# Ledger of designs, part 227: peptides against a protein of PDB entry 5VZU

Target 1, 271 residues: chain A of PDB entry 5VZU
Amino acid sequence: GRTLEDIFHEHMQELILMKFIYTSQYDNCLTYRRIYLPPSRPDDLIKPGLFKGTYGSHGLEIVMLSFHGRRARGTKITGDPNIPAGQQTVEIDLRHRIQLPDLENQRNFNELSRIVLEVRERVRQEQQEGGHEAGEGRGRQGPRESQPSPAQPRAEAPSKGPDGTPGEDGGEPGDAVAAAEQPAQCGQGQPFVLPVGVSSRNEDYPRTCRMCFYGTGLIAGHGFTSPERTPGVFILFDEDRFGFVWLELKSFSLYSRVQATFRNADAPSPQ

## One batch from the design tools (peptide; made by RFdiffusion4, then SolubleMPNN)

Design b2_p30_1_s4 (from b2_p30_1, 12 letters changed)
Fold by OpenDDE base, seed 3:
Structure b2_p30_1_s4 (fold): chain B 271 residues (1-271), chain A 30 residues (1-30)
Amino acid sequence: as target 1 above (271 residues)
Amino acid sequence: MLNFDVLMPSESEAPDLHAYLTKFTEESLK
């Protein structure tokens, strides 16, 4: 059988070969595609744009963050041996906020796993229910033949009647004091720590987060083989930093805004 | 130079990621 060492040696040879092919492909007819920055919307969680990510194996990645209603998307600008450029490395469901526990319980990977898997199951149920409603709604638009059904005229009639009066009873509506959901204080970030056993290439990640959301990450083999979506957590730290916890991979990717001003990077206005 | 230093995490650093990448490397070599 191949030893783990043989597999690693072959993997390293493939990585070297892919690096060689990738570097040598630059000597070939490169089709440069202009990348436009996504337009910012007022309802965007943060300003969309380019982020540099550090992922465990793949090193430095460039990801475009964009917002699409209640979804956010990270699109790979840089490809790697597993996932080519243009793929959606992360998809974030902004409808499904993750509530992180206290700092002590955040260290427990099983607690984070439980929370994420519960949200994943809700997302799956909502997709099944919404799929059924969309399926049943399309079936009944049979062609309504517009038969010109005629003008029938009828008719009558009457009349009655009267009075009756009175009664009182003034039952006091009990003030159900709707516990005002305290507006999530926009300013105080929650203390944040990675669970024990979650690998981060950089121990230097923000120790406070603003918001967390359920998301999925794309994972694949070399050459984009067997691509699948794995559950994770999008962590918004600030305007310029977010993270993604890859739950099944027990890894964390930190993404930081590219602080470069690109001239003429705005999408042409749709004429 | 985009250093794709695809450093396979050591099994000790990220065992699940290592196992995953190992599996997919084996699948890509077939």
Scores: peptide ipSAE 0.019, ipTM 0.534, DockQ to the pose 0.030
Fold by OpenDDE base, seed 5:
Structure b2_p30_1_s4 (fold): chain B 271 residues (1-271), chain A 30 residues (1-30)
Amino acid sequence: as target 1 above (271 residues)
Amino acid sequence: MLNFDVLMPSESEAPDLHAYLTKFTEESLK
């Protein structure tokens, strides 16, 4: 039988071969496309842009974080053997906030797993309900045989509606000062620790977080085989750092903003 | 640029990630 060591050796040979194939493309005709930075919007959770991170056992990766209403997306700028460039490595649901327990209970992986799976079930229910509404709306356009009921020419009755003088009742619009929900002061971040048994490539992660959201991560075999979405937790640490906990993989990825200034990297204004 | 610097964790270090990567490696080598 193959040993685990044999499997790892074969895996490393495959990775070397893939790297060789990739590097040998420099001898071939390459197509280059420009990548533009997403424009920032006032409602964005943080400034969109490039982040550098660790992807489980993968090396340094570059991800573009972008916001799409109540969703955030991490798009791979660098590909790997499993997930090619341009794929969404993470998709975050900004409607489904995860409340982390106290620091003691955060160490319990089963507690985090429970919380995430409860949110996952809610998201599935919402998707099923929304799918049913979209399905039922299409079914009832049976062909109404519009029998051509004859166009009887209904007459032009000219009724002179009377000159009712508009009374200028100048009701002062009471300034309903919409209490601007003070953007919840970025107060003292909640103490944060990874659950026991969650692997982190770097133990140097922020020990406080602002907020967490439900999300899904993309996993696949080599060559993007059998791609699937796994549940996870997006953790916002600060304006320049976020993490993702891969629940099923028991892995943590830390992402830090790329501080490089890019000239002319802004998307062209839509004409 | 593609990143090929995948480190296989030990089973003791990251058992679920190890199992995942092992499975998909076996599937890609078939």
Scores: peptide ipSAE 0.017, ipTM 0.506, DockQ to the pose 0.056
Fold by OpenDDE base, seed 4:
Structure b2_p30_1_s4 (fold): chain B 271 residues (1-271), chain A 30 residues (1-30)
Amino acid sequence: as target 1 above (271 residues)
Amino acid sequence: MLNFDVLMPSESEAPDLHAYLTKFTEESLK
């Protein structure tokens, strides 16, 4: 029988061949588009930029991590036969932090699955509630009957009534409870281990994580057929490393910052 | 210059992909 290694090797050969055919068919007419790095914002979870990772069976990927308020996005810079370049390989909901259990219970895939699926259900409920509020607001534009413009009565100008003394009502300055900026808790990293049965191509992953968030990953067949978003866990390890656990695929992708400094990679200042 | 050889198909070869990647770039710059 074919081993998982044989299947992987054949699939990698096919991916390399497809990439070679694709690059060779362009007969050196490569349209180079300049990619700009996303601007860094003070509220960004980590510095945005380019990360090198491994995606399940697809091999080495380059993704751009960017932040969009309460969402983070991993965008494919390298396409593959399943998912073209420019697609959002991961979408992270920064509103929905995942609390990992202790190290013993982290080995239990069913426990992680339970936690993620409970968060997924909350996200679906919030989307339905927000969809209802947006739906009800459109219904009440009943046709405003154009009531006829009533005639402008003349502004008579009358007079100067006198100097009412300013009562010094010493309204106590209500203590604006400065919403204490919860100091960005450099949360003490917690011990981290992959659940049993989650495959990693790289066993050398960080054994401590800062925080985890709910996210979805994009999966598709060859030629971007039947694209769907599957639930997962974004794991922030440090400023330069994050992971994604693909729950349904039982796989882990590790992403490491590309340390190369690119000249003129900054987005042009919005004029 | 980020020499990411994003093999962008020409607009003629894959208009939808080109439009998507164009829009994506514009949305990522806002």
Scores: peptide ipSAE 0.000, ipTM 0.277, DockQ to the pose 0.053
Fold by OpenDDE base, seed 1:
Structure b2_p30_1_s4 (fold): chain B 271 residues (1-271), chain A 30 residues (1-30)
Amino acid sequence: as target 1 above (271 residues)
Amino acid sequence: MLNFDVLMPSESEAPDLHAYLTKFTEESLK
């Protein structure tokens, strides 16, 4: 019988052949697209820019990280047989922070899965509620026949007077200790470990993270067939490194900033 | 998407990912 290794080898040969056909077709029609780096904003979680994904033996992927209000996006700069260049590989919701458990519980994939799926359900509910408000707002533009209702003069109702009685009763102010919401300490790194069963092609990932957010990753078959969004976790390690945990795939991707300075890569100022 | 090719670990490296990607590829070929 064909071994899974034989199927993988046949599949890799098809992929190499597809990549070769693509590369050979691209050799005939190289479309150069100018890439502009997104401008940095003060409210950006980290400096936007180019990041390299380390995917072991299969090569270097370049992703552009950009910020769009309360959302971050990873856009593929390098395409692959599944996802073409210019697609949004990851979409991060910066409104939905993931709180990682203690290091012992971080090793439990089911605990991470529970936390992510609870956030996914909240995001789905918020999208349904916001969709209803946008739907109701369009229905009420029936033609307001603005009949000019005549301005009836509202009569000045008289200011009734002053009566004064003084009763003293001195009820004690119960100290409602407002539990001060401790400002989430933005600065302390949390110990980080991948759950057991999450594959990392790079065992050398940072063991401390700053913060995590809910996000979705794009997945698709060869030739961008049946594209869908899968839930995941964006992990900010530092200014130059982030990760993405693909929950359903049980995989981890590490991205590191491209340190090269690009001349004339800034978007032209809108004139 | 990560290249399923880039993501395709050997079944021995990541059996769940391999199974998912194999299934997804088989479903996309139908």
Scores: peptide ipSAE 0.020, ipTM 0.575, DockQ to the pose 0.035; fails the geometry check

Design b2_p30_2_s1 (from b2_p30_2, 13 letters changed)
Fold by OpenDDE base, seed 5:
Structure b2_p30_2_s1 (fold): chain B 271 residues (1-271), chain A 30 residues (1-30)
Amino acid sequence: as target 1 above (271 residues)
Amino acid sequence: MEELEKLKERIKKREEESGIKAYSLLPEPK
């Protein structure tokens, strides 16, 4: 019978062929869209910007990484046959850190799967609870017929005289012990390895990571059919590199910063 | 043109049958 490997092989060949046909046919109406770089904020996990997906021979994928409070977003700049440009290929929850086990246990896919699925369940519970609070708040605005309570005449309360002597309460400014935000020691990153059975198109990935977060990736059928979010792990390697582990797909994507400086790529200031 | 549409239909059908939904995430052909 056809193995899963045979299906993947045939599918990949046909996808490459389709991409080649689209790129080689000059009769395709090319639409150009201006891209603006997101502004950098001091609280951003790393500098936002363009990142190149390392997808081996299958071509260049560009994503824009941006930060939105406690969320990060990877937006596709390059579309593919499944997911068009402008879609959020990854959404990262910066509230939900993933703690990777030791290097030995990182090789165990089931351990990573357990950790990620436990976080996924917490995120689902938080969303359900927050949805209930928003729902109950709308139901209680029954129209209270505000019967017009008769305007009782406000008695003119007498003008209290001015003489409040300023007490010089020299309250010593209590030393707000600024909890020394322990400088995020870019300590030696945790040793990192992909679990057994997670495919990487490039085995040359960083073997240390700074931190990991729960996230979801977008997957869809051809022509953006049946789009769904699949659980994964965002891995920050350094200022210029991050990865995403697609848990259900058993795949790893490496992203590297595009080092090109673009003049006039900043978003226009909102007037 | 006709060859491309047949190719799209095969790709779509394979995705529907196999649950493959990740163009960029497929392993390299061995």
Scores: peptide ipSAE 0.166, ipTM 0.718, DockQ to the pose 0.483
Fold by OpenDDE base, seed 1:
Structure b2_p30_2_s1 (fold): chain B 271 residues (1-271), chain A 30 residues (1-30)
Amino acid sequence: as target 1 above (271 residues)
Amino acid sequence: MEELEKLKERIKKREEESGIKAYSLLPEPK
């Protein structure tokens, strides 16, 4: 019978063929949009800019990495048959660092899955709590009819009373052992390996990472059908390389900085 | 044009039948 691999291989060939036909048809009205590079900020995790990913049947993907306070975003510059250009392919929460286990335990997909799903649940709880505070805060603006209650001049009363005594009691200062938040060792790269069963198109990925963060990736069917966010891990390797582990898809995408210098690509100053 | 639309429909149908979304993220089978 046709294996799932045979079906997948045929499907991948047809996706490549579709891309070839579409790009070879010179009668296609291609809409070009100017891309502006986001301004770099001192607090940006790395320099924002264009990154190239090479994964799946679509071959070369270009994403714009940008920073938005404690969030990072990967915006698709190249569309594919599933996800059009301009969509947020990845959204990274820089508040939720993922601590990878040791190199031996990193090979265990279930361990990575546990860690990511625990962080996902925390993010969900924080969103529910923040939604409740925003809901309750709006309810209390009942119209304060500011009735101008007159400023009655309430007066004097002077009362004196006296003496009481100097009780000594020498309460011992309980040593509040401030749990020293272990300084996040931001500096030394951690050994990195993909879990068993996570597919990479290229086994030539960096074997050391600087930092990992919780994030979500966008997935959709052909023609952007039923788009959804799936949990994943953003892996910062270095200034020019990051990855994304798609947890549910068991896939890894590697992104490398586009080293091309673009003239006049700076965002217009906000007027 | 017609061949491309037939190809899109076949691709879409295969994604729906397989339950696999975002084949773009899957590596080529070796």
Scores: peptide ipSAE 0.163, ipTM 0.726, DockQ to the pose 0.596
Fold by OpenDDE base, seed 4:
Structure b2_p30_2_s1 (fold): chain B 271 residues (1-271), chain A 30 residues (1-30)
Amino acid sequence: as target 1 above (271 residues)
Amino acid sequence: MEELEKLKERIKKREEESGIKAYSLLPEPK
């Protein structure tokens, strides 16, 4: 019988063929959209910009990495048959750092799965709690009956008293313990390896990472059918490289910065 | 055009039948 591997192989070949046919036909209606680079902020984890990913059957993909407070986002610049351009292929929660175990335990997929699923549950709880606070605050705007405030004019009284005693109370200057900005610990890079059973397109990925965060990736059927978010790990390797481990898919995506400088790619300043 | 649409239909059908929504993220077979 056809193995699942045979089916995946055929499917991948057909996806490549489809992409080839589509790109080789001149009769395709191509829409061009101008892309602006997101502005860099000092607090951005790394410089935002274009990254190339090579992880799946669709070959080379381009994503825009941007930072939005405590979130990072990977926006698809290139669409694929499943997920169109402009979708958030990855969403990273920069509040939820993942601590990887030692290199031996990093090879254990079940350990990584446990860690990620525990963080997913925390994120879910935080979303439920924050949803309740937002819900309860709206309910109590009962109709303020516009009771007509009557106009009454009451008048008078005047008086005096003076005395200005200058009490010298020498309030000690409370030591504003300057919350020492913990220097952004340029965290010594941790040895990194993919778990056994996580598939990469190649074995040529960085073997040291700076930090990891919880994130979700977008998956969908052909034509963007039944889109859903799957849990994963964002892995920051360096200023120019990050990865995403798709936990449920047991897949790894490597993203590398596009080093090309684009003239006039900056977003117009908000007027 | 017709070959492309037939190919898209086969791809779509295979994803639907397999229950795998994310063939795009599958590595190349070794």
Scores: peptide ipSAE 0.168, ipTM 0.722, DockQ to the pose 0.572
Fold by OpenDDE base, seed 2:
Structure b2_p30_2_s1 (fold): chain B 271 residues (1-271), chain A 30 residues (1-30)
Amino acid sequence: as target 1 above (271 residues)
Amino acid sequence: MEELEKLKERIKKREEESGIKAYSLLPEPK
């Protein structure tokens, strides 16, 4: 029977062919939309902007990386037949750091899978708990019967009472040892390798990463059918490079900053 | 046009049958 690899190979060839046919057809009405670069913030993990992905048969995919508090987003600037432009390819939860094991154990896909799935379960639990708090808080606004407040008379403001001496009760400030959250060692790069069986389009990826976070990636069928979010790992390599490990797809996407200066690419000032 | 639509339908069908939903994420054929 055809192997899964044979099916993938044929599928990839047909996808390339489809792109070629599309790009070669003169009658393609192209709609252009202006994009704006997101403003950089001091708390941004790296400078936001355009990144090029070289992970698919499409050759070049452009993603806008932006930061939204404790979330990062990769938004498709280039659409594909499955996922249109403007969709969030990746959503990164910057609250959920992934701790990679040592380099030897990083080769184990099952270990990475375990780590990611444990974090996914924590994220689900937090969403359920936060959903309950939001639900209970809305239920207690019983209709305040607007009983007509009787016009009680404005009683006069009574006078300045006197100089009560501040008793010096020197309550010892209990040393709340603020457990100094050890500043997450953001500085020392960790050796990085893809797990065995994770496919990369290019073997030339950074072999050291700064930090990793839990995230989800968008997948969909042709024509954006049955879109779903799959678990993955955002890998920050440096200021200009990040990756995403698609856990269920066993694939790796490398993104590199577009080294271009855009004139007039700043977002219009909010009116 | 007809070849492209046939190709799209074949791609779509393969995605549905194989569970492949990651056009842009498939590794290049080695």
Scores: peptide ipSAE 0.128, ipTM 0.688, DockQ to the pose 0.549; fails the geometry check

Design b2_p30_2_s2 (from b2_p30_2, 13 letters changed)
Fold by OpenDDE base, seed 4:
Order: sequence, then structure tokens, then C-alpha cells
Structure b2_p30_2_s2 (fold): chain B 271 residues (1-271), chain A 30 residues (1-30)
Amino acid sequence: as target 1 above (271 residues)
Amino acid sequence: DELLRELEKRIAEREKESGIKAFSLLPEPK
């Protein structure tokens, strides 16, 4: 019988051949699009920019990481046979931090799966509640019946209202408890290990992480067929490295910052 | 084009048969 290894070898050969065909046939028809780096903001979790991913059969993947308020996005710069360039490969909800257990319990895939699925249900509930508030607010613009302009009643005279003494209502300045924006304490990095049965391309991933967040990854068939979002964990290791655990795929993708400086890669300032 | 579509089809068939999306599991060449 074909081993899994045989299937993977044949599959890898076909992917290499596909890449060769794409590069060789389209070399004359390539539409070059200039990519601008996202502007950095002070509140960005890390500096936005290009990251190289080492995941899957496609070899080297380039992803643009960008921040959009309480969301982060990984946008594919390199397309693959399933997901074209410009698609969001990962969407991260920075509101939904995942607390990893100790190292012993981190090895348990079912525990990680439980934690992530609980967060997924919270995200779904929040989306349903926010959808209802947005839905109810639009429904009650019934047609403003143009009620006819009622006649101008006459200007009756200004009766002198009496000397209301200024009540010294000493409104105590309610201490606006400035919700101390707890500075995002770069919490002490916690020990990190992949769950048993999560596939990594290599064992060389950071063994400490700063924080984790709920996210979704885009998956599709070849030709971008049946695209769907799968639950996962975004793992921030440091300023230059993050990972994504794909729960349903039982896989891990490591992303490392592209250290190359690009001249004139900054987005044009909005004039 | 036709060869590419055939390769895409064969890959998609194998992904479907294995239940493994090809993208996730190939080890880096050592």
C-alpha cells in the first residue's frame, strides 16, 4: 500500500511541478503590483510588516502582518494553488487572549482544542449580539409620514420669571476613575510547546511565548474552492516571530520577520 | 493550463482521499 510518505512525496513533486509551470508559463504575463508596508502605529502589538512562513507543501510563504484596531491580519503576498495572493490567510482577534496552561497540559491537544472552541463560541455570541443591535436600529425608520406643518401659534409676551436663586449645587467632581490602561505588560514569556499530534515542519520553534490570541485561518481547495475559516491560535513569540496553530488541520505555521529593508516601501502619506 | 488543471485536480483528489490538506504537513526538506 502507499505509505503516507509516498503520498507526500508524490504530492510534493506535483506541487513543485505546478510551481514550475506557473513560474514558467506566466513569466511573460505577470502583473506586477507594488506592495506598501502598513504604517506602524504605537498601539500595534508588534511592528507590522513582511513575515516568511515555513508551513505546508508550498515551501516559503510571504505574509504581510497588519493591525486593524483590535484585529490583526496576515495577508498572503505569495499565492498558492489553494489561496491566491491578497487573501487573508489569518485573522486574529486581539480581544480574545488565550491563556495557555502549563507545559504538561499544553501537550494535551484536547485541552487546547477545548480552550479555543470556548473562545470561538464567545466570539460567535458577540457577533450575534452586535448583529441584533445593528438590525433593530435600522428597522424602525418607518416612513416619516409628512405630518402637515401645524400653524404658527402667536408670540405671546415674555412674562418676567422670578429671581431663581443660584443653588450652589456643589457637584462633587466625580472621580473619573481613569481606567488605568494597564500598560500591555509584556508579560514574562511563558514556556511553550506544541500539543502532541500537531505537525510542525521543524522542531525549531521558540520554546517561550509572550501571549496567544484566538484567530481564524483561511483554508480552501485548489483553485480557491470552498474557502472557509478554521479556528486556531495565534502565538506571539517575540517582536519578529509569531506562530499559528491550525486546530482542525493539527498543524503549526511559524512566521519570521523578513529583515530586509525595502526602499520606498512605506505607504504614501495621505495628502 | 490543461496540465496545471489536471495537477490541481489530482492534488485535490489526494487531499480529499487522505483527509490531509497538502499545505499543512509536508516536512521541510532537510
Scores: peptide ipSAE 0.022, ipTM 0.467, DockQ to the pose 0.419; fails the geometry check
Fold by OpenDDE base, seed 3:
Structure b2_p30_2_s2 (fold): chain B 271 residues (1-271), chain A 30 residues (1-30)
Amino acid sequence: as target 1 above (271 residues)
Amino acid sequence: DELLRELEKRIAEREKESGIKAFSLLPEPK
């Protein structure tokens, strides 16, 4: 059988070959594309922009965080052997908040897995229901060829007289007390710890989080082979830090805002 | 192994000439 050492050597050999191919392209045609910072909106969860993180064995990763209504997106600015630049490394559903348990129960990976998979199933159901409504709406506008039904002379039914006394049936409008969803208290951050068996590259992650959301992460083999989306948790720590728990990979990625200010990096105003 | 060492050498030369460092091969040490 292959030893763990043989697997490691084969993986390192493939990475060296890929790195050689990539560096060979530097002597050829490089295409530079301008990247613009997303415009900030008042309703954005945090200021959009560049974040730095560590992804797998590949060192420094740069992602662009942007907001798109009730969705957030992490777009790769740096490519790696698995996922090229411009791909959406994370997609976050800001409609589906993840409620973390207490600090003791946060150590239980199976509890986090249960919570995330329940939210994933809700998202899947909502997508199926919304797909049916969009499908049924298109089917009914078949042109009913209005065959001209011959104008049978509808007999003038006699005008029955006026005296219907308006019964003031004062149907009390039942105050449907719209249960005001209590504005989720922008409370003090919740204590945060990674579940047992979730690997982090850095043990120096924030031990308090503001809120969490359901999301999906992109994974692929070398050369962007068999790309798939896996379930995860987006963790907002503060204005400048977020994390992503890759549930199936049992890994955690920490992202920190790039503090550099870029001049002329804003998108041109749409004329 | 000799081929891998030669590839690593050529990678290092190209990274130096271009000023562009490609991805890391090894995990950052914990």
Scores: peptide ipSAE 0.150, ipTM 0.759, DockQ to the pose 0.106
Fold by OpenDDE base, seed 5:
Structure b2_p30_2_s2 (fold): chain B 271 residues (1-271), chain A 30 residues (1-30)
Amino acid sequence: as target 1 above (271 residues)
Amino acid sequence: DELLRELEKRIAEREKESGIKAFSLLPEPK
């Protein structure tokens, strides 16, 4: 019988052939698009830039990581048969931190699944509440043709005199000690392990993580058919490495910073 | 076009059989 390895090898050959066909069909009509590196901001979780997906023997993915306030985005620089270039492969909600359990409980896929799904339901509730506020605000601006009620001449009420002494109400500015959320010190990263049954194409992943966030990954059929967002976990390992756990796919993708320096890759300043 | 559709079909069949969605196309240089 065919082994899973045989099926996989044949599948990979066909994907390479599909890529070759896609690239070669456009050899006569190549549109070059310049890619600009996103500007770094002080509040960015890590330096934005290009990351290489370690898909093992099964392919190279280049993703641009960028930050957009409380959201991070992985944008595909390399397309595949399912997800074309320029699509957001991952969208990370930096408002929804995921706390991983201890190392023993991290091996339990059902525990990770519970944690992620609880966060997903919170995100859905927040979206529904925000959608209602936006909906109710638009409904009340029906054009009330307020008929111009005739301008009754408001009598000039007399100028009351000036003498209001400024009471020095020395309201002590209550020190709203904004609890500066201590920037999570670069403490020793939490021990990290993939749950049992999560496939990693690279078993050499970092065994410690700094923090995790809720996110969604884009999945589709071939030709970008039936695109959907699937829940997952963004795992920040360090300044140069992050991962994404695809919960429904039971898979892990590791991304490592492209160390190449690009001259003139910065976005032009908006003039 | 026809060859691509046939390859897409075969890939989709193999993805169903293996349970492995093949994301990404660049072989790492051996």
Scores: peptide ipSAE 0.016, ipTM 0.426, DockQ to the pose 0.318
Fold by OpenDDE base, seed 1:
Structure b2_p30_2_s2 (fold): chain B 271 residues (1-271), chain A 30 residues (1-30)
Amino acid sequence: as target 1 above (271 residues)
Amino acid sequence: DELLRELEKRIAEREKESGIKAFSLLPEPK
């Protein structure tokens, strides 16, 4: 049977071959594309920009974090053997907050998995319902041939008369206690720990997080084979750090803001 | 083994000549 060592050697052989193929393209015409930093908006969860992180078995990766209404996106600036540059490595749904349990229950991977999969099912249901409304709404726009219905003269509405009977009955207004949606407390950061069996390349992750959201991560085989989106958790630590828990991969990626300033990196004004 | 060593050599030569590094196969040692 294949040993773990055999699998590792085969994987390393493939990576070396891929690296050889990529470096063989350096003798060809290289295309450079300018990267623009996304504009910052007041409603952005944190300042958008470049973040450095670790992904899978790869080295340093650069990701652009951007905000798109109630969605956040991590776009790969660096490619890797699996996922080319320009792909969305993570897509975050800022509508679907993940509530982490207490610190003891955060160690339970199955509890985190349950919470994430319940949110995934809600997101799927909302997409199905919204797809049906959009489908039914398009079907009824048959061409209304606006036949110009002739302007029939509006007959004068007769003056309804006066009668004033005063009936008193003072039915008590039942206090419909509107369950005040508890404002999403910008609460004090909660204790954070990775579940047991989630691999981190760096144990030096923040032990406190501000908030968590449902998201999906992109995974693929070498050469971008069989790309799929897997469920995960976006962990906001602070203004300059976030993480992503890859649920199915049982892995954690930590991203830290690139502190470098770039000249002429602002997005062109929308024409 | 010999083929891999030859490929690694050619990779290193091309990375040096171009000034462009490909992806890291291993995490850089801390």
Scores: peptide ipSAE 0.240, ipTM 0.804, DockQ to the pose 0.104

